Peptides against a protein of PDB entry 6FBK. Designs and how they scored, part 90

Target 1, 90 residues: chain A of PDB entry 6FBK
Amino acid sequence: EDTGVRVELAEEDHGRKSTIALRLWVEDPKKLKGKPKDNGAIEFTFDLEKETPDEVAQEMIESGFFHESDVKIVAKSIRDRVALIQWRRE

## One batch from the design tools (peptide; made by RFdiffusion4, then SolubleMPNN)

Design b2_p29_8_s2
Fold by OpenDDE base, seed 4:
Structure b2_p29_8_s2 (fold): chain B 90 residues (1-90), chain A 29 residues (1-29)
Amino acid sequence: as target 1 above (90 residues)
Amino acid sequence: PVIDFDKIREKRREEREREEKRREEEELK
């Protein structure tokens, strides 16, 4: 599903680490209920073993990057990308 | 622009740890 939030690898994944570098940005603001903080890309490390998309999305909202009503949209965008990356590692 | 979110997360973690440590030190007095 097109969430309007895009998540991609910030660096090549060689499948050796439990962590991945991700880049997240708003591709279509109209898909969000709230206004994003800025038009910048957010880069972060995601631990495949210790972190959840919901926790990371909540941290982004608490940092003011997204409105609280968009937490599930952000979390889904991260989850969907992480799932694809994990699938490619197998 | 690119935002380093890890740096933001680290700063928030350090602030929480400092506050927790200060509370523990006050309870021990």
Scores: peptide ipSAE 0.543, ipTM 0.866, DockQ to the pose 0.870
Fold by OpenDDE base, seed 5:
Structure b2_p29_8_s2 (fold): chain B 90 residues (1-90), chain A 29 residues (1-29)
Amino acid sequence: as target 1 above (90 residues)
Amino acid sequence: PVIDFDKIREKRREEREREEKRREEEELK
């Protein structure tokens, strides 16, 4: 489960919106081939009804945040967090 | 540092929409 990428809620989730605010950052840069110049957090809105972790991860790569070979690692980190959030909403 | 990725996403969307519009306008000429 340790992807080297951490994803957390950026805001408290009250379970009312179809969207959630997420914060993503590289916890262990050795696990990613990308050279994040700054180990900063990426904050974004994820639409639980319209978006997929793979699409968001691909968009981050196209924006230059990660290497293309890290798409699946980033996507998995988002997916795992989203799954936990959805489970807590039930 | 915190990066607002939603702002980046919106800019990329607007750029794609402008490029698509230019192609359509060129095909009509």
Scores: peptide ipSAE 0.519, ipTM 0.840, DockQ to the pose 0.903
Fold by OpenDDE base, seed 1:
Structure b2_p29_8_s2 (fold): chain B 90 residues (1-90), chain A 29 residues (1-29)
Amino acid sequence: as target 1 above (90 residues)
Amino acid sequence: PVIDFDKIREKRREEREREEKRREEEELK
């Protein structure tokens, strides 16, 4: 379960919007084949109705933030956080 | 540092749309 990538809410979720603000960063860069040159946080909006973790992860890879081999790690990290957020909304 | 990925995503979408439009216009010639 420890992907080495951490995803958190960038702002409080009141459960009222179909979108959430997320912040993603590498917590343990040793767990990723790709080391981002800048270990900064990546903030983005995730649409719970329209987007998938895999699509967002793929866009991050294509943007050069991670190696292609890490797409599933990034996607899983987003997915796991989104699932927790959705559970808390119920 | 904090990176606003939404801006990056938007830019990439706009670039793809412009390229697609350009290709369509070239194919119509």
Scores: peptide ipSAE 0.518, ipTM 0.838, DockQ to the pose 0.917
Fold by OpenDDE base, seed 3:
Structure b2_p29_8_s2 (fold): chain B 90 residues (1-90), chain A 29 residues (1-29)
Amino acid sequence: as target 1 above (90 residues)
Amino acid sequence: PVIDFDKIREKRREEREREEKRREEEELK
């Protein structure tokens, strides 16, 4: 599903750490209800054992990067990428 | 441009921890 938000690895994943470096940015703003304040990429560490996509998305919204109505879109984008990364590790 | 979100998250976590600690200290009074 095309969320309009893209998430990629910010660094090579060797599959050994419980954390991964991610880069998130808006690819298609038309898919969002709100307008992101910045068109730049957001880089962050995601803990595969402790964090959830919803929690990270909520933190981004509370930080003013996205509109509150887009939390599920952002969370889904993170979730989908994380799932692919986890699948590759298996 | 690239935004270091970890830095933002860390700051917010520290602020929450300070607020929680303050509340706990107030509840103990």
Scores: peptide ipSAE 0.546, ipTM 0.868, DockQ to the pose 0.854

Design b2_p29_8_s4
Fold by OpenDDE base, seed 2:
Structure b2_p29_8_s4 (fold): chain B 90 residues (1-90), chain A 29 residues (1-29)
Amino acid sequence: as target 1 above (90 residues)
Amino acid sequence: MIIDFDKIRKEREEKKKKEEEEEKKLKEE
């Protein structure tokens, strides 16, 4: 599903850490809250053991990066990427 | 532009801790 939110590894995952570096950006300019000229990639560390995609997405919304209506889309994009990374570690 | 969200998260957590500490002080007076 094209969520219009893309999440990728910001760094190579060697499968050794419980944390991964992620980069998130919006492919659909309609989903950015704010000036469309500030289309920045958001880089963050995700702890595979302690954090949930929903919590991180909620923090991003509370920080004003996305609309509240997009929380589930952002969370899904993070979750889908995290699941793929976990699958590649096995 | 690349936004360091970890920095933003840290600043928000520090703010919440300060607000919670201030609220505790006000309730103990």
Scores: peptide ipSAE 0.511, ipTM 0.835, DockQ to the pose 0.934
Fold by OpenDDE base, seed 4:
Order: sequence, then structure tokens, then C-alpha cells
Structure b2_p29_8_s4 (fold): chain B 90 residues (1-90), chain A 29 residues (1-29)
Amino acid sequence: as target 1 above (90 residues)
Amino acid sequence: MIIDFDKIRKEREEKKKKEEEEEKKLKEE
């Protein structure tokens, strides 16, 4: 599903750490809440054992990067990428 | 432009910790 939100590895995953570096950006600049209407990427560390895509997405909403209505789209984009990374580690 | 979200997270956690510490001081007075 084209969520209009892309998530990729910000760094090469060697499969050794419980954490991964992710880069998130929107294809539609209208999905970004705030002044950087420029295609800004959000870089963050995701803990595969402790964090959930929904919690991280909610934290991004609370930080003002997205609208509350987009939380599920952001969470899904993170989840789909995380699931793919986990599958590649197995 | 790249936004370092981990930095933002850390600043929020530090703020929350200060607010919780201030709330504890107010309850001990």
C-alpha cells in the first residue's frame, strides 16, 4: 500500500544490534505538519525489542511532525519496514 | 534537510524528568 510515507534504513543493518537507524520521509509534503515543507527526512533509532511503531508514530505526532489523523499511516509505514528488516535478519 | 528525532526525544525526556522532579519537591513541602 502506498501510504505516502517512506521508511528506509539510515544505516546498513548488520543484524547484530536490537536497534536500527531509520529514515522516514513523506512523498506528499502536505503530510508534514510545520514549517519544513521541504522534503525533510526524520532520522531516528528504533529498538526492535522495546519500541512499537504505534508508540514512535504517536511521539512524532506529539512532536508536531504529523497530524493526529496520520498516526496510523506513519505507524503502518514504520511497521512494514521493521517487519521487512526483521524478516531479513532471520 | 534531515531532522534528528533522537535529539528531540532526549530533550522531551529531560523536560519530563525535570517536571517530575519539581512535582516531587512541591509534594515534600
Scores: peptide ipSAE 0.511, ipTM 0.835, DockQ to the pose 0.861
Fold by OpenDDE base, seed 5:
Structure b2_p29_8_s4 (fold): chain B 90 residues (1-90), chain A 29 residues (1-29)
Amino acid sequence: as target 1 above (90 residues)
Amino acid sequence: MIIDFDKIRKEREEKKKKEEEEEKKLKEE
């Protein structure tokens, strides 16, 4: 399902670190209940051992990048990408 | 435009730590 939020690796993943560099941006703003404050790509480190997609999404909302109604969409987009990256590490 | 969210997260964590330290000081007075 296209969430309208795209998440990709910001850096090449060599599968050796518990952390990955991610890039997130809005691909289809019509799929979001709200507009992000900035139309820029958001780059961040995700810790595969310590962080959850829901926590990171909530931090992005609290930082004003998305509306509160979009937390689940953002979290899903991160989760789906993280799961794909983890699968490729196996 | 690329936004460095790690920088923003760090600044938020530092603020939270300061608020928690201030709350502890107020409870010890």
Scores: peptide ipSAE 0.509, ipTM 0.831, DockQ to the pose 0.909
Fold by OpenDDE base, seed 1:
Structure b2_p29_8_s4 (fold): chain B 90 residues (1-90), chain A 29 residues (1-29)
Amino acid sequence: as target 1 above (90 residues)
Amino acid sequence: MIIDFDKIRKEREEKKKKEEEEEKKLKEE
């Protein structure tokens, strides 16, 4: 499922840390009800051991970056990218 | 534009801790 939200590594992943730097932005704004006010990329650290995509997505909603109805779309985009990064570390 | 979300998260956590500390003081008085 194409969520219209893109997530990529903000920094090179050497597979050594439990944390990764991610960059998130809206690729297709037609698929989301909520739009980042500044049409910018959001950069953040994700802890692979402690954090969940749903928790991080909820924090982004509470910060006013997305509409509440889009939380699952944002969480899915983070989850899918994190899963790919974890797969590449094996 | 790039938004540093870690900074925003930290600022939210610091505010929440202050509010929780103020609420505790008000309940102990």
Scores: peptide ipSAE 0.509, ipTM 0.831, DockQ to the pose 0.919

## One batch from the design tools (peptide; made by RFdiffusion4, then SolubleMPNN)

Design b2_p30_1_s2
Fold by OpenDDE base, seed 5:
Structure b2_p30_1_s2 (fold): chain B 90 residues (1-90), chain A 30 residues (1-30)
Amino acid sequence: as target 1 above (90 residues)
Amino acid sequence: MIINLEEAKEKVKKKKEEEEEKRREEEEEK
């Protein structure tokens, strides 16, 4: 699904750390219900053992990057990327 | 442009602490 939000690795994943560096940006802002305040990519760390995509998405909302209406879209984009990273580690 | 989420979270946290401290000071002045 084209969520209009893209998430990628910000660093090379060697599969040894529970924490990964990710980068998120809006490819198609028309797919989002809200207007991101920042047109830039957001770099963040994600702990595969401790954090959830919904929690990280909520932190991005609280930081003012997205509207609350976009939390589920952002969380889905993070979740989908994290799942792909985990699949590649197997 | 790349924005760091940790820096943004720290700014939000600091702003919340400052707002809470200011609210406590306003309650002590009454």
Scores: peptide ipSAE 0.380, ipTM 0.752, DockQ to the pose 0.837
Fold by OpenDDE base, seed 3:
Structure b2_p30_1_s2 (fold): chain B 90 residues (1-90), chain A 30 residues (1-30)
Amino acid sequence: as target 1 above (90 residues)
Amino acid sequence: MIINLEEAKEKVKKKKEEEEEKRREEEEEK
């Protein structure tokens, strides 16, 4: 499913750390809260053992990047990327 | 442009503290 949100690794994953660096950017400008100032990416760390995609997505909304109605879409995009990273570590 | 989430969270926290301070000043002037 096209979420209109893209999440990628900001660093090479060697499978050694529980924490990974990610970058998130919006492919659909309608998902951005307010005027899209720039085609910017949000860089963040994600702890594979302690954090959840829903918690990180909520922090992004509180930071004003997205509307509250898009939390589940943002969380899904993070979850899907994290699942792929975890699968590659097995 | 790359935006750090932690820096964005800190800016929101600071703005909320400033808005709360301004509200207290407006209540003391009444």
Scores: peptide ipSAE 0.380, ipTM 0.755, DockQ to the pose 0.888
Fold by OpenDDE base, seed 1:
Structure b2_p30_1_s2 (fold): chain B 90 residues (1-90), chain A 30 residues (1-30)
Amino acid sequence: as target 1 above (90 residues)
Amino acid sequence: MIINLEEAKEKVKKKKEEEEEKRREEEEEK
């Protein structure tokens, strides 16, 4: 499903580290229930072993980037990208 | 514009500390 939120690698993944650098931005703000306060891309690190997409999404809500109603959309976008990265490492 | 999440989290933390300090000052002035 097109969430309107894009998540990509911010660095080349060599498959050796548990942590990855990611970049998230809104492709289509109209697809979100809330309006992001910032029109920028968010860069963040994600620990594949310790963090969850829901926790990172919640941190983005607390930082004021998205409305609470969009937490599941953001978390899904992170989850789908992380799952793809993990699959490519196998 | 690219925003670092860790920098944003730090700004939120500082705001909470400033708001808590302000509440303490307002309680001491009463």
Scores: peptide ipSAE 0.378, ipTM 0.751, DockQ to the pose 0.933
Fold by OpenDDE base, seed 2:
Formats: C-alpha cells, sequence, structure tokens
Structure b2_p30_1_s2 (fold): chain B 90 residues (1-90), chain A 30 residues (1-30)
C-alpha cells in the first residue's frame, strides 16, 4: 500500500542498540496537518523493546503533524519500517 | 527541514502548562 508516508533510518543500524533513529516524511502533503511550509522530515527515536508504532504515531498526532484520522496510516508506515529493520538484524 | 519529535512534544507540553496557568489566573480574578 502506498500510504504517502515514508520512514527511513536516520542513522546506520549496527544492530547493537534497542533504540534507533528514524525519519518520517510525507509524500502526499494532504496528509500533513496545517501549513507545512516545506517537505520536512520528522526525526524521532524508536525503542524496539519499549515503544509501539501506534504510541509513536499518537505522539505525532498530539504534536499536530497529522490528523487523528491518519494515526493508523502513520503507525503502519512506522511498523513496516521497524519490522524490516528487525528482520535485517536477524 | 528536519523537525525533532521530542522538541515538538516539549512545545505542546509548554503550551498546555501556559494555558493551564492562564486559566488559574482568570479564576483567581473572579
Amino acid sequence: as target 1 above (90 residues)
Amino acid sequence: MIINLEEAKEKVKKKKEEEEEKRREEEEEK
């Protein structure tokens, strides 16, 4: 599914830390809440052991980056990237 | 532009605290 949201590693993953740096950007400006002046990426840390994609997505909604209706799309994009990272660590 | 989520969360927290403080001041003036 093309969610119009992209998540990538902000740093090289050496598989040593439970915490990883990620960047999320929106390919479809309709998914951004407010007037994003620029195609900005949101940089965030994700703890692979303690955090869930749904919790981090909710924090992004509360921060005003997305509409509440897009929580599931954002969470899915994070989840898909995190799952890929975890798979590469195995 | 890169936006840090932690910085954004902190800004939201500060706004909530400021709004709550302002609300208390308005209640003390009544």
Scores: peptide ipSAE 0.380, ipTM 0.755, DockQ to the pose 0.874

Design b2_p30_1_s3
Fold by OpenDDE base, seed 4:
Structure b2_p30_1_s3 (fold): chain B 90 residues (1-90), chain A 30 residues (1-30)
Amino acid sequence: as target 1 above (90 residues)
Amino acid sequence: PVYNLEERRREVEERRRREREEEERRRREE
């Protein structure tokens, strides 16, 4: 499902660290229910052992990047990318 | 533009701290 939110690796993943660097941005704002405060990319680290996509998405909302109504879209986009990265590590 | 989530988390936390300190100061002046 195309959420209109894109998540990519911000660095090369060698599969050695529990943390990965990610970049998230809105590719299609028409797919979002809310209006992102900023049209920029968000760079963040994600700990594969300690963090959840829902927690990180909520922190992005609290940081004022997105409206609360978009939290599930953001979380799904992170989750889907993280799942693909984890699969490639196995 | 590129934004860092950790930077934004810190900015939000610092703002919330200042707001609490200002509110506490106001309550002491009343």
Scores: peptide ipSAE 0.393, ipTM 0.730, DockQ to the pose 0.890
Fold by OpenDDE base, seed 3:
Structure b2_p30_1_s3 (fold): chain B 90 residues (1-90), chain A 30 residues (1-30)
Amino acid sequence: as target 1 above (90 residues)
Amino acid sequence: PVYNLEERRREVEERRRREREEEERRRREE
């Protein structure tokens, strides 16, 4: 399902690090209401061994990027991208 | 624009700390 949230690699993944650089943004600003006036991208690192998509999504909500009701949408978008990256490393 | 999550998280935490310190100050002056 199209969450309206896009997550991509912010750097080339060579499959050697447990951490990856990601970029997240809203493709459809009508789907997610955030406090930011500008529909900007969020850049962040994700540790494949230590972090979870739900924890990172919650931090984005607390930072005021999204409403609390959107946490599962954000987490799903991160999870789906991370799963694809992990699959490509195998 | 591009936002850094760690930077934004720190700014929010610092704001919440200041708001609590101001609330505690007001309660002590009453």
Scores: peptide ipSAE 0.385, ipTM 0.727, DockQ to the pose 0.908
Fold by OpenDDE base, seed 1:
Structure b2_p30_1_s3 (fold): chain B 90 residues (1-90), chain A 30 residues (1-30)
Amino acid sequence: as target 1 above (90 residues)
Amino acid sequence: PVYNLEERRREVEERRRREREEEERRRREE
């Protein structure tokens, strides 16, 4: 499903680290109630063993990148990308 | 622009610490 939020690798994944560098941005602002003040990307590290998409999404809300109503959309976008990365590591 | 979540998280945490310290100071002066 098109969540209007896009998540991709910010660096090449060699499958050796538990942490990955990700980049997140709004692809379709109509899907989000939160308006990023600019069409910027958010770069962050994600620990595949220790972090959850919901926790990272909540941190983005607390940081003021999105409205609280968008937390599940953001979390889903991270989750879906992480699942694809994990699948490619197998 | 590209934003770093860790940097922004740190800024928010530092702000919340300052706000708490200021609130605790106000409560002590009242």
Scores: peptide ipSAE 0.386, ipTM 0.732, DockQ to the pose 0.869
Fold by OpenDDE base, seed 2:
Structure b2_p30_1_s3 (fold): chain B 90 residues (1-90), chain A 30 residues (1-30)
Amino acid sequence: as target 1 above (90 residues)
Amino acid sequence: PVYNLEERRREVEERRRREREEEERRRREE
């Protein structure tokens, strides 16, 4: 499902670390909170053992990147990417 | 542009701290 939020690896994953570097951006500028015309990417680390997509998404909302109504969309996009990365590690 | 989530978290936390300190100051002046 196209969430309009894209998440990718910001670095090559060698499958050795529990922490991965991710890059997230929105394809639909309407989902960005605020007036930045520049649809910037958000870079963040994600700990596969300690963090959850919902927690990280909530922190992005609190940081003012997205509207509260989009938290589940953001979380899903992170979750789907993380699941794909985990699948590739197996 | 590329934004770092950790940098943004720090900025938000500092702002919230300042807002609380200002609110506490106002409540003491009333």
Scores: peptide ipSAE 0.390, ipTM 0.731, DockQ to the pose 0.884

Design b2_p30_2_s1
Fold by OpenDDE base, seed 3:
Structure b2_p30_2_s1 (fold): chain B 90 residues (1-90), chain A 30 residues (1-30)
Amino acid sequence: as target 1 above (90 residues)
Amino acid sequence: MEEEERLKRLEEEEKRRRKERLEKKFKVIR
């Protein structure tokens, strides 16, 4: 499923921390609300034990990065990447 | 009236604190 949102590791994952650094960017610039109009990435830490993809996606909308209609797309993109990272740690 | 104004001020402060937290959490890389 092409969400038009990419999420990757912003650091090497050694599998030892409950937190990971992620980088998110939009492949379709039409999904960005307001700033940045430039093809920037959003870097953030994600706590695998304390945070959920839905909460982080909602925080990104409140920050003005996305429209409310895109919350599920953003949350899915984070979830899918986090699932792959967790799978590689086993 | 005075209690409602106090509650409104607390909500505005919580909204400001949340905004500042989110601005620090998400780093825009250009």
Scores: peptide ipSAE 0.585, ipTM 0.873, DockQ to the pose 0.773
Fold by OpenDDE base, seed 5:
Structure b2_p30_2_s1 (fold): chain B 90 residues (1-90), chain A 30 residues (1-30)
Amino acid sequence: as target 1 above (90 residues)
Amino acid sequence: MEEEERLKRLEEEEKRRRKERLEKKFKVIR
């Protein structure tokens, strides 16, 4: 499912760390219930062992990057990318 | 009153610490 939110690696993943650097931005703002306050990308570290996509998405909402109604869309986009990264590490 | 004011100060400090953590965690690229 195309969430209208893109998540990619912000660094090369060598599969050696439990943490990954991610970059997130909106590809299609029409698919979001809210408008992101910034047309920029968000870079952040995600800990594969300690963090969840839902918690990180909620932190982004609290930081004011997205509307509260989009938390599940953001979380899904992070989750889908993290899953792809994990599959590549196997 | 004093306990409620102490609890309120602790909540305000926790909110501040969380905000400062999130500001460091998420880098906006423009």
Scores: peptide ipSAE 0.583, ipTM 0.869, DockQ to the pose 0.782
Fold by OpenDDE base, seed 4:
Structure b2_p30_2_s1 (fold): chain B 90 residues (1-90), chain A 30 residues (1-30)
Amino acid sequence: as target 1 above (90 residues)
Amino acid sequence: MEEEERLKRLEEEEKRRRKERLEKKFKVIR
């Protein structure tokens, strides 16, 4: 399911760290209920052991990157990417 | 009154600390 939000690795994953650098941007703004306030990508570290996609998505809403109604779309995009990264580490 | 004002100041400080943490966590790439 294409959320219109894209998440990729911002660095090469060697599978050794509990943290990963991620890059998130809006690929299709028509799939979002709100307009992102900022044009560009968001880079951030995600701790695979301590953080959840829902918490990080809420932090992005509070930071003003997305509308509150889009929290689940953002969380899903992070979750889907994190799952792919974890599966590649096995 | 004084306790409520103290609690309000602590809440405002926590909100500020959270904001500063989030500004450092998320880097905007243009």
Scores: peptide ipSAE 0.582, ipTM 0.869, DockQ to the pose 0.832
Fold by OpenDDE base, seed 1:
Structure b2_p30_2_s1 (fold): chain B 90 residues (1-90), chain A 30 residues (1-30)
Amino acid sequence: as target 1 above (90 residues)
Amino acid sequence: MEEEERLKRLEEEEKRRRKERLEKKFKVIR
């Protein structure tokens, strides 16, 4: 499902660390009710053992990057990317 | 009064520490 939010690795993943660098940006602003005023990306470290996509998405809402109604869309986009990264580490 | 004001100051300090942590965690790339 195309969420209109893209998440990718911001660095090469060698599978050696519990943490990964991610980059998140909006591809389709029509799917997000929150206007990120900037066509920028958000870079952040994600701990695969300690953090959840829902908690990190909520932290992005609290930081003012998205509207509260978009939490589940953002969390799904992070979750889907993290799942693909984990699958490639097996 | 003094205990409630102390608890309020601790909550405000925790909110500030959380905000500063999130500002460092998320980097905007333009």
Scores: peptide ipSAE 0.581, ipTM 0.866, DockQ to the pose 0.738

Design b2_p30_2_s3
Fold by OpenDDE base, seed 1:
Structure b2_p30_2_s3 (fold): chain B 90 residues (1-90), chain A 30 residues (1-30)
Amino acid sequence: as target 1 above (90 residues)
Amino acid sequence: DEEEEELRRREEEEKKRREERLKEKFKVIR
């Protein structure tokens, strides 16, 4: 499913750390009910052992980056990227 | 009540610490 939200590695993953640097941005603003005024990317560290995509997505909502109705779209985008990163580490 | 005011102050301080943590966690790149 195209969520309209893109998530990629912000750094090279050597598979040695439990944490990864991610970059998230809106690829298709029509997929989000919110109007992000800024086409900027959000960079953050994600702990693969301690954090969940849903919790981090909720933290982004609380920070004012997205509307509450888009939390599941953001969480799915993070989850899908994290799953791909985990698969490449195996 | 002094205890209620102290609890309220602790909640406000916790909220502020969380907001500061979230500002440091998420960096906007333009």
Scores: peptide ipSAE 0.576, ipTM 0.860, DockQ to the pose 0.766
Fold by OpenDDE base, seed 3:
Structure b2_p30_2_s3 (fold): chain B 90 residues (1-90), chain A 30 residues (1-30)
Amino acid sequence: as target 1 above (90 residues)
Amino acid sequence: DEEEEELRRREEEEKKRREERLKEKFKVIR
């Protein structure tokens, strides 16, 4: 599914730590909440053992990056990237 | 009630701490 939200590794994954650095940005500018001048990638650490894509997506909504209606799209984008990273580690 | 005011102050402090944590967690790269 084209979520219009892209998530990539912000660092090389050596598969040794439970945390990964991620970069998230919007491919569809209509999904951004706020001033156009605040458009940018969001970099953050994700703990593969302690965090969930849904919790992190909710935190991004609360931070004002997205509308509440987009929480599931953001969560899915994170989940899909994390799943690919985990698959490559095994 | 004094108890209601104390609960409200605690909730406002917890909200502020969460907002500060989230601001540090998510770095905007332009």
Scores: peptide ipSAE 0.576, ipTM 0.863, DockQ to the pose 0.825
Fold by OpenDDE base, seed 5:
Structure b2_p30_2_s3 (fold): chain B 90 residues (1-90), chain A 30 residues (1-30)
Amino acid sequence: as target 1 above (90 residues)
Amino acid sequence: DEEEEELRRREEEEKKRREERLKEKFKVIR
């Protein structure tokens, strides 16, 4: 499902670390329930063992990157990318 | 109430620490 939010690796993943560097941005703002405050990209690390997409999405809302109504959209985008990364590690 | 003031101070310190952590965690690319 296309969320209108794009998430990609910000670094090459060799499958050796529990943490990955990600880059997130709005691909299609019309697919968002709210208006992102900025059209820029966000780079961050994600711990595959300790963090959840929902918690990280909530942290992004609190940081002011997205509207509160988009928490689940952001979380899904992170989750979908993380799942693909984990699949490639197997 | 000293206990209420201490609780408010702790909550503000925790909020500030969280805000600082989040600013460091998320890098804006412009």
Scores: peptide ipSAE 0.575, ipTM 0.860, DockQ to the pose 0.738
Fold by OpenDDE base, seed 4:
Parts: sequence; structure tokens; C-alpha cells
Structure b2_p30_2_s3 (fold): chain B 90 residues (1-90), chain A 30 residues (1-30)
Amino acid sequence: as target 1 above (90 residues)
Amino acid sequence: DEEEEELRRREEEEKKRREERLKEKFKVIR
């Protein structure tokens, strides 16, 4: 499922750290229920052991990057990317 | 009540600290 939100590594992953730098942005605004308040990309560190995609997505909503109705889309986009990163580490 | 005002103050301080943490966590790239 194409969420319209893209998440990628902001740095090269050597598979050695529990934390990764991620970059998130809206690729297709038509797939979102609401317009993001900011059209910029968001860079952040994600702790693979301590954080969850749902918690980080909620934090992005609270920060005003997305409408509350889009929390599930954001969480899914983070989750899907994190899963791919974890699978590549194995 | 003084206890209710103290509770409200603590909640406002916690909210402010959360907002500051989130502002540092997420960097907008333009």
C-alpha cells in the first residue's frame, strides 16, 4: 500500500547501532486525508530498541507536521521502512 | 485550590518540556 508518505535513511546504515537517522516527507499529498502544515522533509533519529512507529507518528502529529487523522499513515510508513532496515541487517 | 494550581503548573511545565524535546527531535529540511 502506497501511503503517500516516504521514509528513507538519512545516513548510511552499517547495522551496528540501535539508532538510525531517518528522513520523512510527503511524496503524494493526494494520499493524505489532510495537508501537512510544512512541506519540508523531517529528519529524526529512531531508536530501534526503544521507540515504536506509532509513538513517533503521534509525536509528529503533536509537532504539527500532519493532521491527527493521518497518524496511521505516518506510523505505517515508518514501520514499513524500519522493517526493511531490520531485514537488511539480518 | 492551591493543590489544583500546583497540578496545573506541573502539567504546563511537563507540556513545555515535551514541546522542547519534540522540537529538538524533529529537524525540518527545506
Scores: peptide ipSAE 0.576, ipTM 0.860, DockQ to the pose 0.810

